# Peptides against a protein of PDB entry 7C96: the designs that were tried, part 83

Target 1, 73 residues: chain A of PDB entry 7C96
Amino acid sequence: PVIPDDFRCPISLELMKDPVIVSTGQTYERTCIEKWLQAGHGTCPKTQQTLTSTVLTPNYVLRSLIAQWCEAN

## One batch from the design tools (peptide; made by RFdiffusion4, then SolubleMPNN)

Design b2_p26_8_s3 (from b2_p26_8, 20 letters changed)
Fold by OpenDDE base, seed 2:
Structure b2_p26_8_s3 (fold): chain B 73 residues (1-73), chain A 26 residues (1-26)
Amino acid sequence: as target 1 above (73 residues)
Amino acid sequence: SMEEEKQEVEEEIEKAKKLEELRKLA
């Protein structure tokens, strides 16, 4: 089945396993965004907006939705 | 205006290109 766009990481384009939210409100796969930040970047990959924080907040709601989708498909 | 629309399109193209470059490094 077709994976919903909201369930795919903007970077890897793969189904997210550990989705995290950045300060701009965008969600990425943890490993992907961590590599970007560790490289010294301070912007959001998708929007190019400056990050007000490098804190990564787990997106539990999305994680749950993805899990439910995976179980149904 | 046409100028504003042109700018918006150019910004979106730039964002898309940057994201593609990042994907190649992943």
Scores: peptide ipSAE 0.209, ipTM 0.645, DockQ to the pose 0.048
Fold by OpenDDE base, seed 5:
Structure b2_p26_8_s3 (fold): chain B 73 residues (1-73), chain A 26 residues (1-26)
Amino acid sequence: as target 1 above (73 residues)
Amino acid sequence: SMEEEKQEVEEEIEKAKKLEELRKLA
């Protein structure tokens, strides 16, 4: 089945398993964005905006939606 | 304006290129 764009990580382009939100409001796969930040970057990969915080907040709603989609497909 | 539209497109292209480079390192 076709994976909805909102369910794909902007970096890996794969279905997100552990989606997290950065300060700009964009959501990424945890492992992908962590690697980016660990490399010393302080910007959002997709928007290039400067991050006001490096805190990664779990996107529980999206995680649930993805889980429901996976169960249905 | 046309200039503003062109600027927006160029910025989006640059963002896409940066993401592509990041994907190569993944």
Scores: peptide ipSAE 0.203, ipTM 0.640, DockQ to the pose 0.048
Fold by OpenDDE base, seed 4:
Structure b2_p26_8_s3 (fold): chain B 73 residues (1-73), chain A 26 residues (1-26)
Amino acid sequence: as target 1 above (73 residues)
Amino acid sequence: SMEEEKQEVEEEIEKAKKLEELRKLA
């Protein structure tokens, strides 16, 4: 089935398993955004906006939605 | 304006290119 765009990591383009929200509000796969940050970047990959914080907040709602989608498909 | 539209398009293209470059390295 077609994976909803909102369920795919902007970086990996794959279905997110551990989605996290950055300060700009964008969501990425944890491993992908961590690699980006570890490389020394301080911006949001998708928007290029400067991150006001490097804190990664788990997107529990999205994680649940993805789980539900996977169960139905 | 046409200039504003051009600017918006260019910004989006730049963002897309940057993201693509990231994908190649990831």
Scores: peptide ipSAE 0.206, ipTM 0.640, DockQ to the pose 0.048
Fold by OpenDDE base, seed 3:
Structure b2_p26_8_s3 (fold): chain B 73 residues (1-73), chain A 26 residues (1-26)
Amino acid sequence: as target 1 above (73 residues)
Amino acid sequence: SMEEEKQEVEEEIEKAKKLEELRKLA
């Protein structure tokens, strides 16, 4: 089965294991976005919008949806 | 306007190219 686009990290294009939400509302794999921020960037990779915060909020809803999809496939 | 729509398309293309470059370095 093909992985839904919404379940893939915009950076790695892989199935997200630890999805986190940035200030712009976009979701990324934690490891990927942390590397981007550590490199000194202050923008959202997908939208190029300026981040108002570097806080990464776990996307528990998406994590649950991905887990359910993995169990069914 | 048609010009504004063209500008929006060009911005989306630029964003896509930037993201592709990031993937190559990751």
Scores: peptide ipSAE 0.205, ipTM 0.640, DockQ to the pose 0.048

Design b2_p26_8_s4 (from b2_p26_8, 16 letters changed)
Fold by OpenDDE base, seed 4:
Structure b2_p26_8_s4 (fold): chain B 73 residues (1-73), chain A 26 residues (1-26)
Amino acid sequence: as target 1 above (73 residues)
Amino acid sequence: SMEEKKKEVEKEIEEARKLAEERKKE
C-alpha cells in the first residue's frame, strides 16, 4: 500500500521507525537526522532554518499512528 | 523565487540523504 507522506522521513523517504522532532517542528527518522547533525550541520534539511537546539524529541504520537497504519495495511 | 527555494531545499535533503546512504556502507 501507499505510505502516507507524513509517515515517511524527508531524508530517507522510508517509513519512519523512530521519528523525532527537531526544534523547527519537522520530524525525521532519528538515524538520518543524527547523521546530519554529527556531520557538523546545524540546520533543518527540510526548512533550512537554524536549529535552536540539537535536542531530538521522540514523536510518540506519530510513532503510534504509524504502528496503527501498519497493522491495518 | 519559489522555484529557487525549492531547489535549495532539495539540495539540502539530497545532501542529508547522501550522507545517510554513505553511512550504510560502513
Scores: peptide ipSAE 0.400, ipTM 0.813, DockQ to the pose 0.082
Fold by OpenDDE base, seed 2:
Structure b2_p26_8_s4 (fold): chain B 73 residues (1-73), chain A 26 residues (1-26)
Amino acid sequence: as target 1 above (73 residues)
Amino acid sequence: SMEEKKKEVEKEIEEARKLAEERKKE
């Protein structure tokens, strides 16, 4: 089945397992964005906007939607 | 231009992807 674009990490292009939201509102796979930040970057890869915070907030709604989709497909 | 911005975004994403892949292979 076709994976919805919103379920794929903009970086890895894979189905997200641990989606997190950055300050710009974009969602990424936790490991991907953490590596980006640890490398010294302070911008959102998808939008190039400067992050106002490096805090990563779990996207529980999306995580649940992805889990449900995986169970059905 | 819009085209230039698109290219910049694509480059940024590619850099992030490359970094993620390199760390994964590490």
Scores: peptide ipSAE 0.407, ipTM 0.816, DockQ to the pose 0.083
Fold by OpenDDE base, seed 5:
Structure b2_p26_8_s4 (fold): chain B 73 residues (1-73), chain A 26 residues (1-26)
Amino acid sequence: as target 1 above (73 residues)
Amino acid sequence: SMEEKKKEVEKEIEEARKLAEERKKE
């Protein structure tokens, strides 16, 4: 079935398994954004905005929605 | 312009994607 755009990581373009929110409010797959940050980058790939924090907040709501979608499809 | 902004976004995303792919191969 067609994966909703909101469920795809902006970087990997794949269904997110561990979605996390950065300071800009954008959501990415944890692994993808962690690698970006570990490489020394301090900006949000999607918006180019400087991150005010490197803290990654789990997007539990989205994770739940994706899980529900996977169960139904 | 909107076109320039789009190109900048695509560039950053591509860099992030490339990095993710390269690190995965290691």
Scores: peptide ipSAE 0.409, ipTM 0.816, DockQ to the pose 0.082
Fold by OpenDDE base, seed 3:
Structure b2_p26_8_s4 (fold): chain B 73 residues (1-73), chain A 26 residues (1-26)
Amino acid sequence: as target 1 above (73 residues)
Amino acid sequence: SMEEKKKEVEKEIEEARKLAEERKKE
């Protein structure tokens, strides 16, 4: 089945398993964005905006939607 | 321009992807 674009990480382009929200509101796979931050970057890859915080908030709503999609497909 | 900004975004995402792929090999 074709994976909805909103369910794919902007970095890995794969179905997200642990989606997290950054300060800009964009969502990424946790592992991908953590590696980006660890490399010394302080910006959002998708928007180029400077992150006001390095806190990563789990996107439980999206995680649930992805789980529902996976169950149906 | 909008085209330049789009190119910059794509380039940055590609760098992030490359980094993720390299770390995945370990």
Scores: peptide ipSAE 0.405, ipTM 0.815, DockQ to the pose 0.083

## One batch from the design tools (peptide; made by RFdiffusion4, then SolubleMPNN)

Design b2_p27_1_s1 (from b2_p27_1, 18 letters changed)
Fold by OpenDDE base, seed 3:
Order: C-alpha cells, then sequence, then structure tokens
Structure b2_p27_1_s1 (fold): chain B 73 residues (1-73), chain A 27 residues (1-27)
C-alpha cells in the first residue's frame, strides 16, 4: 500500500520509525536529523529556518499513528 | 571556508528535497 507522505521522513523518504520534532515544528527520523546536526548545520532541512534549539522532541502521536497504519496494512 | 561549504551543502540538500517532493506529488 501507498505510505502517507506525512509518515515519511523528509530526508530519507522512508517510513519513520523514531520520529522527532525540531524547534521549527518539522518532524524527521531521529537518525537522519542527528546526522544533519552533527555535520554542523543549524537550519531545518525542509524549511531552511534557523533552529532556535538543537533539542529533539519525540513525536509520540505520529509514532502511534504510524504503528496503527502498519498493523492495518 | 567552512561556512561556505556548509551553505553549499544546505543548498544542494534543498534542491534534492525539492525534486523529491515533486516526485512524491506526481506519484
Amino acid sequence: as target 1 above (73 residues)
Amino acid sequence: MEEEKKKKEEKEFQEELEEREKKLKEA
């Protein structure tokens, strides 16, 4: 089945397993955004907005929605 | 020089994302 775009990481384009939210409100796969930050970037990959913080907040709601979708498909 | 490299990488990444989004929209 076709994976909803909201369930895909903007970087990897794959179904997210550990979605995290950055300061701009965008969600990415944890490993992907961590690599981006480790490379020294201070902007949001998708929006190009400057990050006010490098803290990554788990997106539990999305994680649950993805899990439910996977079980149904 | 490092900042220039950083900006270049960000630009290239954005270009790739734009193409990816286009493909996702068309598919």
Scores: peptide ipSAE 0.074, ipTM 0.577, DockQ to the pose 0.514; fails the geometry check
Fold by OpenDDE base, seed 4:
Structure b2_p27_1_s1 (fold): chain B 73 residues (1-73), chain A 27 residues (1-27)
Amino acid sequence: as target 1 above (73 residues)
Amino acid sequence: MEEEKKKKEEKEFQEELEEREKKLKEA
C-alpha cells in the first residue's frame, strides 16, 4: 500500500524505522540525518534552517503510529 | 491547487536533495 508521506524520511523517502526529531522539529530516519550531520552539514535537510542543536530526539509517537500502520497494512 | 503546489514543493525538495546527495558522496 501507499506509505503516508508523514511516515517517510524526507531524505531516503522510505518508511522510517527509527524516526528522530531535529531541532527544527522535522523528523528523519536516524541513519540518514546522522550521515548528513557527519558530513559537516549544520542545516535541516528539508527546511534548510540552521540547526540550533545536533541532538536527535527519538520520535516515539511517530514510531508508534508507523508500527500501527504497518500492522493494519 | 493545494495538491499541485504540494507536488511542486516535493519535486523541488527532491531536486535539491539530489544535489546535496552528490555533495555527500563526494565528501
Scores: peptide ipSAE 0.053, ipTM 0.511, DockQ to the pose 0.050
Fold by OpenDDE base, seed 5:
Order: sequence, then structure tokens, then C-alpha cells
Structure b2_p27_1_s1 (fold): chain B 73 residues (1-73), chain A 27 residues (1-27)
Amino acid sequence: as target 1 above (73 residues)
Amino acid sequence: MEEEKKKKEEKEFQEELEEREKKLKEA
């Protein structure tokens, strides 16, 4: 089955298992964005917007939607 | 000089992501 693009991490292009939201509102796989931040970057990989915070908020809604999709397909 | 290098790499990565997402959207 074709994976919806909204369920893929913009960095890895893989199905997200632990999606997290950054301060800009974009969602990434936790491990991917953590590596980006640890490298000393202060911008959002996709939008180039400056991050106002390095806090990563779990995207529970998306996580649930992905889980539902996986069960149905 | 080091900060400039970091900025360069960041820009290149962002451009790469933009291209990937563009292709992903077109698919």
C-alpha cells in the first residue's frame, strides 16, 4: 500500500514511528530532528525558520493516525 | 569561518529537503 506523504518524515522519507513537532509546527521523526539539533543547527530543516525552542512535542494525533492506517493496510 | 561552514551545510541540507519534498508531492 502507498504510504501517505503526510505520514513520512521530511528528512528520512520513511514512515514516522515517533513523530514530534518543532516550534515551527513542522513534524519530523524524533531521531532525525534530534540529530539535526545536536549538530548545532537552530533552524527548521524544511522551512528554514528559526526555532524559538528546541523542545520536541510528541505528535500524538499523527501517531494515532499512522497506527490506524497501519492496521487497516 | 566555522560558523560559515555550518551555515553552508545547513543551507545545502535544506535545499536537498526541499527537492525531496517537491518530488514527493509530484508522485
Scores: peptide ipSAE 0.080, ipTM 0.579, DockQ to the pose 0.573; fails the geometry check
Fold by OpenDDE base, seed 2:
Structure b2_p27_1_s1 (fold): chain B 73 residues (1-73), chain A 27 residues (1-27)
Amino acid sequence: as target 1 above (73 residues)
Amino acid sequence: MEEEKKKKEEKEFQEELEEREKKLKEA
């Protein structure tokens, strides 16, 4: 079935496996956002807001929801 | 066909993001 938009990384457009939250509150696939930051960017890809921190917080709730969705579909 | 479309959209978005970042840095 169709993957919920909130379960897809804004960058890769793929189902997130390791979703992480940036300082702006947006969630991305860890690999994608890390590459973005390593490339020298200091903004949130989706919102274009300046990141106040480079800390990436695991979105365990979303990870769990995605896992449940995968099991059901 | 669907997978190709997905990859195309991903690539286009990436290019757009890079351009946006450049613009923001220049502002």
Scores: peptide ipSAE 0.057, ipTM 0.537, DockQ to the pose 0.042

Design b2_p27_1_s2 (from b2_p27_1, 17 letters changed)
Fold by OpenDDE base, seed 2:
Structure b2_p27_1_s2 (fold): chain B 73 residues (1-73), chain A 27 residues (1-27)
Amino acid sequence: as target 1 above (73 residues)
Amino acid sequence: MEEEEKKKEEEKFLEELEKRREELKAA
């Protein structure tokens, strides 16, 4: 089945397993965004907006939705 | 040699991210 766009990491384009939200509100796979930040970048990969914080907040709702989708497909 | 390989992998990763960023911007 076709993976919903909101369930794919903007970076890897793969189904997210550990989605996290950055300060701009965008969600990415944890491993992807961590590598981006570790490389010294301070912007949001998708929007290019400057991050006001490097804190990564788990997107529990999305994680749950993805899990439900995976169970059904 | 191991460090050089690591650097190359990192470089490729960043290149992919930059490409992805441009694709996302255009979309």
Scores: peptide ipSAE 0.086, ipTM 0.570, DockQ to the pose 0.083
Fold by OpenDDE base, seed 4:
Structure b2_p27_1_s2 (fold): chain B 73 residues (1-73), chain A 27 residues (1-27)
Amino acid sequence: as target 1 above (73 residues)
Amino acid sequence: MEEEEKKKEEEKFLEELEKRREELKAA
């Protein structure tokens, strides 16, 4: 089945397993965005906005939605 | 001119992102 775009990490383009929200509100796979930040980037990959914080907040809602989708498909 | 410059900068950024994206996928 076709994976919904909202369920794919903007960086890896793969189904997210541990989605996290950055300061801009965008969601990425934890490992991907961590590597992005560790590489010295201070912007949001998708929006190009400057990140006001490097705090990564787990997107439990999306994680749940993805889980539900996986169960149904 | 500002719009053109902005577009060029965006294009440059996207190219860099795509490059890094590939690196992140491989890593």
Scores: peptide ipSAE 0.108, ipTM 0.593, DockQ to the pose 0.155
Fold by OpenDDE base, seed 5:
Structure b2_p27_1_s2 (fold): chain B 73 residues (1-73), chain A 27 residues (1-27)
Amino acid sequence: as target 1 above (73 residues)
Amino acid sequence: MEEEEKKKEEEKFLEELEKRREELKAA
């Protein structure tokens, strides 16, 4: 079935398996955003907003929702 | 005119992001 947009990483455009939240509140696949940051970028890929922190917070809620969705589909 | 500059910068950013997306997906 069609994957909800909220479940797709803005970078990879694929279903997220390890979603993390950046300082701007946007969520990305951990691996993707880490690569983005390591490349020297200091902005949020989707919004272009400057990141005030490079801390990545696991989005447990979304992770759970995605897991549930995958089970049902 | 200022808006035009902002739009150009945004367009450049999106272009760069799209390029990076392909690189990240391939990696």
Scores: peptide ipSAE 0.080, ipTM 0.565, DockQ to the pose 0.161
Fold by OpenDDE base, seed 1:
Structure b2_p27_1_s2 (fold): chain B 73 residues (1-73), chain A 27 residues (1-27)
Amino acid sequence: as target 1 above (73 residues)
Amino acid sequence: MEEEEKKKEEEKFLEELEKRREELKAA
């Protein structure tokens, strides 16, 4: 079935397995955003906003929602 | 005029984003 847009990583466009939130409030797949940061970028890939922090906060709520969706589909 | 420039900037950003997406997906 069609994956909800909110469940897709803005970078990989794939279903997120380990979603993390950046300082701008956007959520990405952990591996994708880590690669972005390691490449020397200090901005949000989707919005180009400067990150006030490079801390990646796990989005447990979204992770749970995605898991529930996967079980139902 | 300003709206057209905004559209151009948005288009350029989307192109760059897509390029980066492909690079990050492939890596």
Scores: peptide ipSAE 0.092, ipTM 0.565, DockQ to the pose 0.088

Design b2_p27_1_s3 (from b2_p27_1, 19 letters changed)
Fold by OpenDDE base, seed 3:
Structure b2_p27_1_s3 (fold): chain B 73 residues (1-73), chain A 27 residues (1-27)
Amino acid sequence: as target 1 above (73 residues)
Amino acid sequence: AAAEEKKAEEAKFLEELEQKQKELELA
């Protein structure tokens, strides 16, 4: 089925399993954004904005929404 | 298959982002 754009990681283009929020407010799959940061980048992949922090916050709301969508589809 | 296609798209996206990052740092 068609996966909602907000449920896809901007990097992997796949349904997110462990979504995390960066300082710019964008959400990515944890593994994807960690690889980006470990490569030495300090910007948000989607917006190109400089990150004010490298802290990754779990997006519990989105994770729950994705889980519900998966159960229904 | 589909998984391989997605991984290829991810790789291309990351490469493009890295190039843009280099351009921003140079400018």
Scores: peptide ipSAE 0.145, ipTM 0.651, DockQ to the pose 0.043
Fold by OpenDDE base, seed 5:
Structure b2_p27_1_s3 (fold): chain B 73 residues (1-73), chain A 27 residues (1-27)
Amino acid sequence: as target 1 above (73 residues)
Amino acid sequence: AAAEEKKAEEAKFLEELEQKQKELELA
């Protein structure tokens, strides 16, 4: 089945399992964004805006929606 | 093969982003 675009990580292009929100409001797979930050970058991959914080907030709503989608497909 | 292709695409994306970051710093 075709994965909804909102459920895919902008970096891996795969279905997100642990979606997290960065300070700019964009959501990524935790592992992907952590690798980006660990490489020494302080910007949002998608928007290239400077991050005001490196804190990653779990996107629980999206995680739930993805889980429901997975159960149905 | 499909999994490897996706991993390669991810790597290429990160490389492109790193290049854009360098360009931004130099500009």
Scores: peptide ipSAE 0.135, ipTM 0.638, DockQ to the pose 0.043
Fold by OpenDDE base, seed 2:
Structure b2_p27_1_s3 (fold): chain B 73 residues (1-73), chain A 27 residues (1-27)
Amino acid sequence: as target 1 above (73 residues)
Amino acid sequence: AAAEEKKAEEAKFLEELEQKQKELELA
């Protein structure tokens, strides 16, 4: 079935397993955004906006929605 | 095949982002 766009990581283009939110409000797969940040980048990959923080906040709501979607499909 | 294609797309995307980042820093 068609995977909702909001369920796919902007970087990996795959269904997210461990979605995290950056300061701009965008959500990415944890491993993907961590690699980006570890490379020394200070911007949001998708929007190019400067990050006000490098803290990654787990998106539990989205994680749950994705899990439910996977179980139903 | 599909998995490899997705990984290739990811790599290309990251490369493009890195280039854009460099351009912004140089500007």
Scores: peptide ipSAE 0.129, ipTM 0.633, DockQ to the pose 0.043
Fold by OpenDDE base, seed 4:
Structure b2_p27_1_s3 (fold): chain B 73 residues (1-73), chain A 27 residues (1-27)
Amino acid sequence: as target 1 above (73 residues)
Amino acid sequence: AAAEEKKAEEAKFLEELEQKQKELELA
């Protein structure tokens, strides 16, 4: 089945397993965004906006939605 | 093979982003 765009990481383009939200409100796969941050970058990969914080917040709602989608398919 | 291809694509994307970041910093 076709994976909803909102369920795909902007970096990996794969179905997210551990989605996290950055300060700009964008969501990425944890591993992907962590690699970006570890490389010393302080901007949002997708929007290029400066991150006000490097804190990554788990997107539990999205995780749940993805899980439900996976169960249904 | 498929997994490796995905990793390669991800790496390429990151490289492109890093390049864009460098360009912005130099501007």
Scores: peptide ipSAE 0.105, ipTM 0.603, DockQ to the pose 0.043

Design b2_p27_1_s4 (from b2_p27_1, 23 letters changed)
Fold by OpenDDE base, seed 2:
Structure b2_p27_1_s4 (fold): chain B 73 residues (1-73), chain A 27 residues (1-27)
Amino acid sequence: as target 1 above (73 residues)
Amino acid sequence: SAEQKRLEEIKKFQEELKKKEEKLKKE
């Protein structure tokens, strides 16, 4: 079935397994955004805004929603 | 468009990551 856009990582374009929120409020797959930051980027891939912090916050709500979707499909 | 440009940049990064991953796996 069609994967909801909100469930796809803006970087990998795949279903997120470990979604994390960056300072801009956008959510990415943890491994993807970590590699982006490690590559020397300091901006949000989606919005191109400068990140005010490199702290990654787990998006448990989204993780749960994705899990429910996976169970139903 | 701006969106297309962004997606192109992401695609380029994806390819770069894939290349690096393959290199590390072979080493």
Scores: peptide ipSAE 0.276, ipTM 0.753, DockQ to the pose 0.057
Fold by OpenDDE base, seed 4:
Structure b2_p27_1_s4 (fold): chain B 73 residues (1-73), chain A 27 residues (1-27)
Amino acid sequence: as target 1 above (73 residues)
Amino acid sequence: SAEQKRLEEIKKFQEELKKKEEKLKKE
């Protein structure tokens, strides 16, 4: 099945399993964005906006939606 | 390492996005 764009990580371009939200509101796969931050980057990969915080907030809603989609497909 | 390679890919991807956005602004 065709994976919805909203379910793909902007970095890995793969279906997200542990989506997290950054300060810019963009969502990424946890492991991907963590590596990005660990490398010393302070910008949002997709928007290039400066991150006001390095806190990663789990996107539970999206995670649930993806899980439901996976169950149905 | 595999991690270093992945990071490089991320950086390249960001550059691509940046270039596309810049081109879009100039149009």
Scores: peptide ipSAE 0.220, ipTM 0.704, DockQ to the pose 0.176
Fold by OpenDDE base, seed 5:
Structure b2_p27_1_s4 (fold): chain B 73 residues (1-73), chain A 27 residues (1-27)
Amino acid sequence: as target 1 above (73 residues)
Amino acid sequence: SAEQKRLEEIKKFQEELKKKEEKLKKE
């Protein structure tokens, strides 16, 4: 089945397994955004806005929604 | 390296997004 756009990581373009939220409010796959930050980038891949923090907050709600979708499909 | 290659793809993607967002702002 077609994966909902909101469930895809903007970086990997794949279904997110460990979604995390950055300071701009955008969500990415943890491993992807970590690599981005480790490379020395301080901007949000999606919005290009400067990150006010490098803290990554788990998006449990989205994680749950994705899990439910995967179970149904 | 594999990591650098992946980052290159991300950068390209970022550029594409920037262009799309720019077009969207004008609409």
Scores: peptide ipSAE 0.196, ipTM 0.686, DockQ to the pose 0.185
Fold by OpenDDE base, seed 1:
Order: structure tokens, then sequence, then C-alpha cells
Structure b2_p27_1_s4 (fold): chain B 73 residues (1-73), chain A 27 residues (1-27)
């Protein structure tokens, strides 16, 4: 079935497995956003806003929702 | 549009990563 847009990483466009939240509130696949930051970028890929922090917070709620969706489909 | 511009930037980054990964495989 069709993957919900909110379940896809804005960078990889794939279903997120380890979603993390950046300072702007947007969620990305951990590996993708880490590579983005390591490449020297300091902005949010989705919004282009400057990141006020490099801290990546696991999005446990979304992770759970994705897991449930995968089980049902 | 602004959205298309952002998508293009992300696509460019994706391509760069792919290129680097391919180069790494050759080494």
Amino acid sequence: as target 1 above (73 residues)
Amino acid sequence: SAEQKRLEEIKKFQEELKKKEEKLKKE
C-alpha cells in the first residue's frame, strides 16, 4: 500500500526506521540527517531554517506508528 | 518554486553521497 508522507524521510524518501527530530521540529532518518550535518550543512533540509542545535531526538511516537503500520500492511 | 528548489538541493546531496559511495567501493 501507499506509504504515508509523514512516514517517509524527506531526504531518502524512504520509510523511516530510526526517525529523529531536529531543532526545527522536522523528522528525518537518523543516518540521513547525520550525513547531512557531517557534510557541513547547518540547516533543516525541509524548511531551510538554521538549526539552533545539533541534538537529534529520537521520535519514539513516530517509530511506533510506523511499526504498527508495517505490521498492518 | 521554493519547494522545488529545496528538493533540488536535497537531490544534489543524494547524488553526491551516491558518487562518494561508489568511489569508496572502487578503493
Scores: peptide ipSAE 0.261, ipTM 0.743, DockQ to the pose 0.058

Design b2_p27_2_s1 (from b2_p27_2, 15 letters changed)
Fold by OpenDDE base, seed 5:
Structure b2_p27_2_s1 (fold): chain B 73 residues (1-73), chain A 27 residues (1-27)
Amino acid sequence: as target 1 above (73 residues)
Amino acid sequence: SDEELRKKMKELIEKEDWDGLLALLQS
């Protein structure tokens, strides 16, 4: 089945398992964005905006929606 | 294809080739 774009990480392009929100409002797979930040980057990969914080906020709503989609497909 | 693009992105992430990754994201 075709994975909805909103359920795919902008970096890995894969179905997200642990989606997190960065300070710019973009959502990424935790593993992907953590590797990016650990490499010393301080910008949002997709938008190139400077991150005002390195805090990663779990996107529980999206996580739930993805889980529901996986059950149905 | 979409599958090929995912494979390329996976390889870039594994190699931590961030310049290459950015190039694809902005293309």
Scores: peptide ipSAE 0.460, ipTM 0.869, DockQ to the pose 0.793
Fold by OpenDDE base, seed 3:
Structure b2_p27_2_s1 (fold): chain B 73 residues (1-73), chain A 27 residues (1-27)
Amino acid sequence: as target 1 above (73 residues)
Amino acid sequence: SDEELRKKMKELIEKEDWDGLLALLQS
């Protein structure tokens, strides 16, 4: 089935399994954004805004929505 | 196509070609 765009990581374009929120409010797959940060980048991949923090906050609401979608599809 | 784009992104992530990744992100 077609994956809703909001459920896809902006980096990998895959269905997110562990979505995390960066300081800019954008959500990415944890593994993808961690690789980006480890490579020395201090900006948001999608918006190019400077990150005020490298803390990654789990997006539990989105995780739940994705889980519900997966159950139905 | 979406599948083609995902394939390209996967390849870029695997070899850590961040410049190429950024190019596709902005396309």
Scores: peptide ipSAE 0.415, ipTM 0.858, DockQ to the pose 0.790
Fold by OpenDDE base, seed 4:
Structure b2_p27_2_s1 (fold): chain B 73 residues (1-73), chain A 27 residues (1-27)
Amino acid sequence: as target 1 above (73 residues)
Amino acid sequence: SDEELRKKMKELIEKEDWDGLLALLQS
């Protein structure tokens, strides 16, 4: 079925498995954003805003919602 | 298509072509 846009990583455009929140409030797939940061970038890929922190916070709510969606589909 | 776009993004991520990735993200 069609994956809800909110469940897709802005970078990979794939269903997120380990969604994490960056300082700008945007959520990305962990592996995708980590590669971006490791490449030396300090901005939010989607918004181009400067990240005030490189800390990645797990988006447990979204993770749960995605899991529920996957079970139902 | 969405599938083609995802494939392109996957390729760009694998190659770490961030300029190309940004181009698609900003379009």
Scores: peptide ipSAE 0.400, ipTM 0.854, DockQ to the pose 0.802
Fold by OpenDDE base, seed 2:
Structure b2_p27_2_s1 (fold): chain B 73 residues (1-73), chain A 27 residues (1-27)
Amino acid sequence: as target 1 above (73 residues)
Amino acid sequence: SDEELRKKMKELIEKEDWDGLLALLQS
């Protein structure tokens, strides 16, 4: 089935398993964004906005929605 | 195609080719 765009990581373009929110409000797969940050980047990959923080916040709502979608499809 | 793009992104992430990644993200 077609994966909703909101369920796909902007970096990997794959269905997210551990979605996290950056300071700009964008959500990425944890593994992908961590590699980006560890490489020394301080911007949001998709928007190029400067991150006010490198703290990653789990997107529990989206994680649940994705899990439900996977169960149904 | 979408499949080909995903494969390309995967390769870029694995190589940590961030310049290439940004180029595709901005396309």
Scores: peptide ipSAE 0.463, ipTM 0.871, DockQ to the pose 0.795

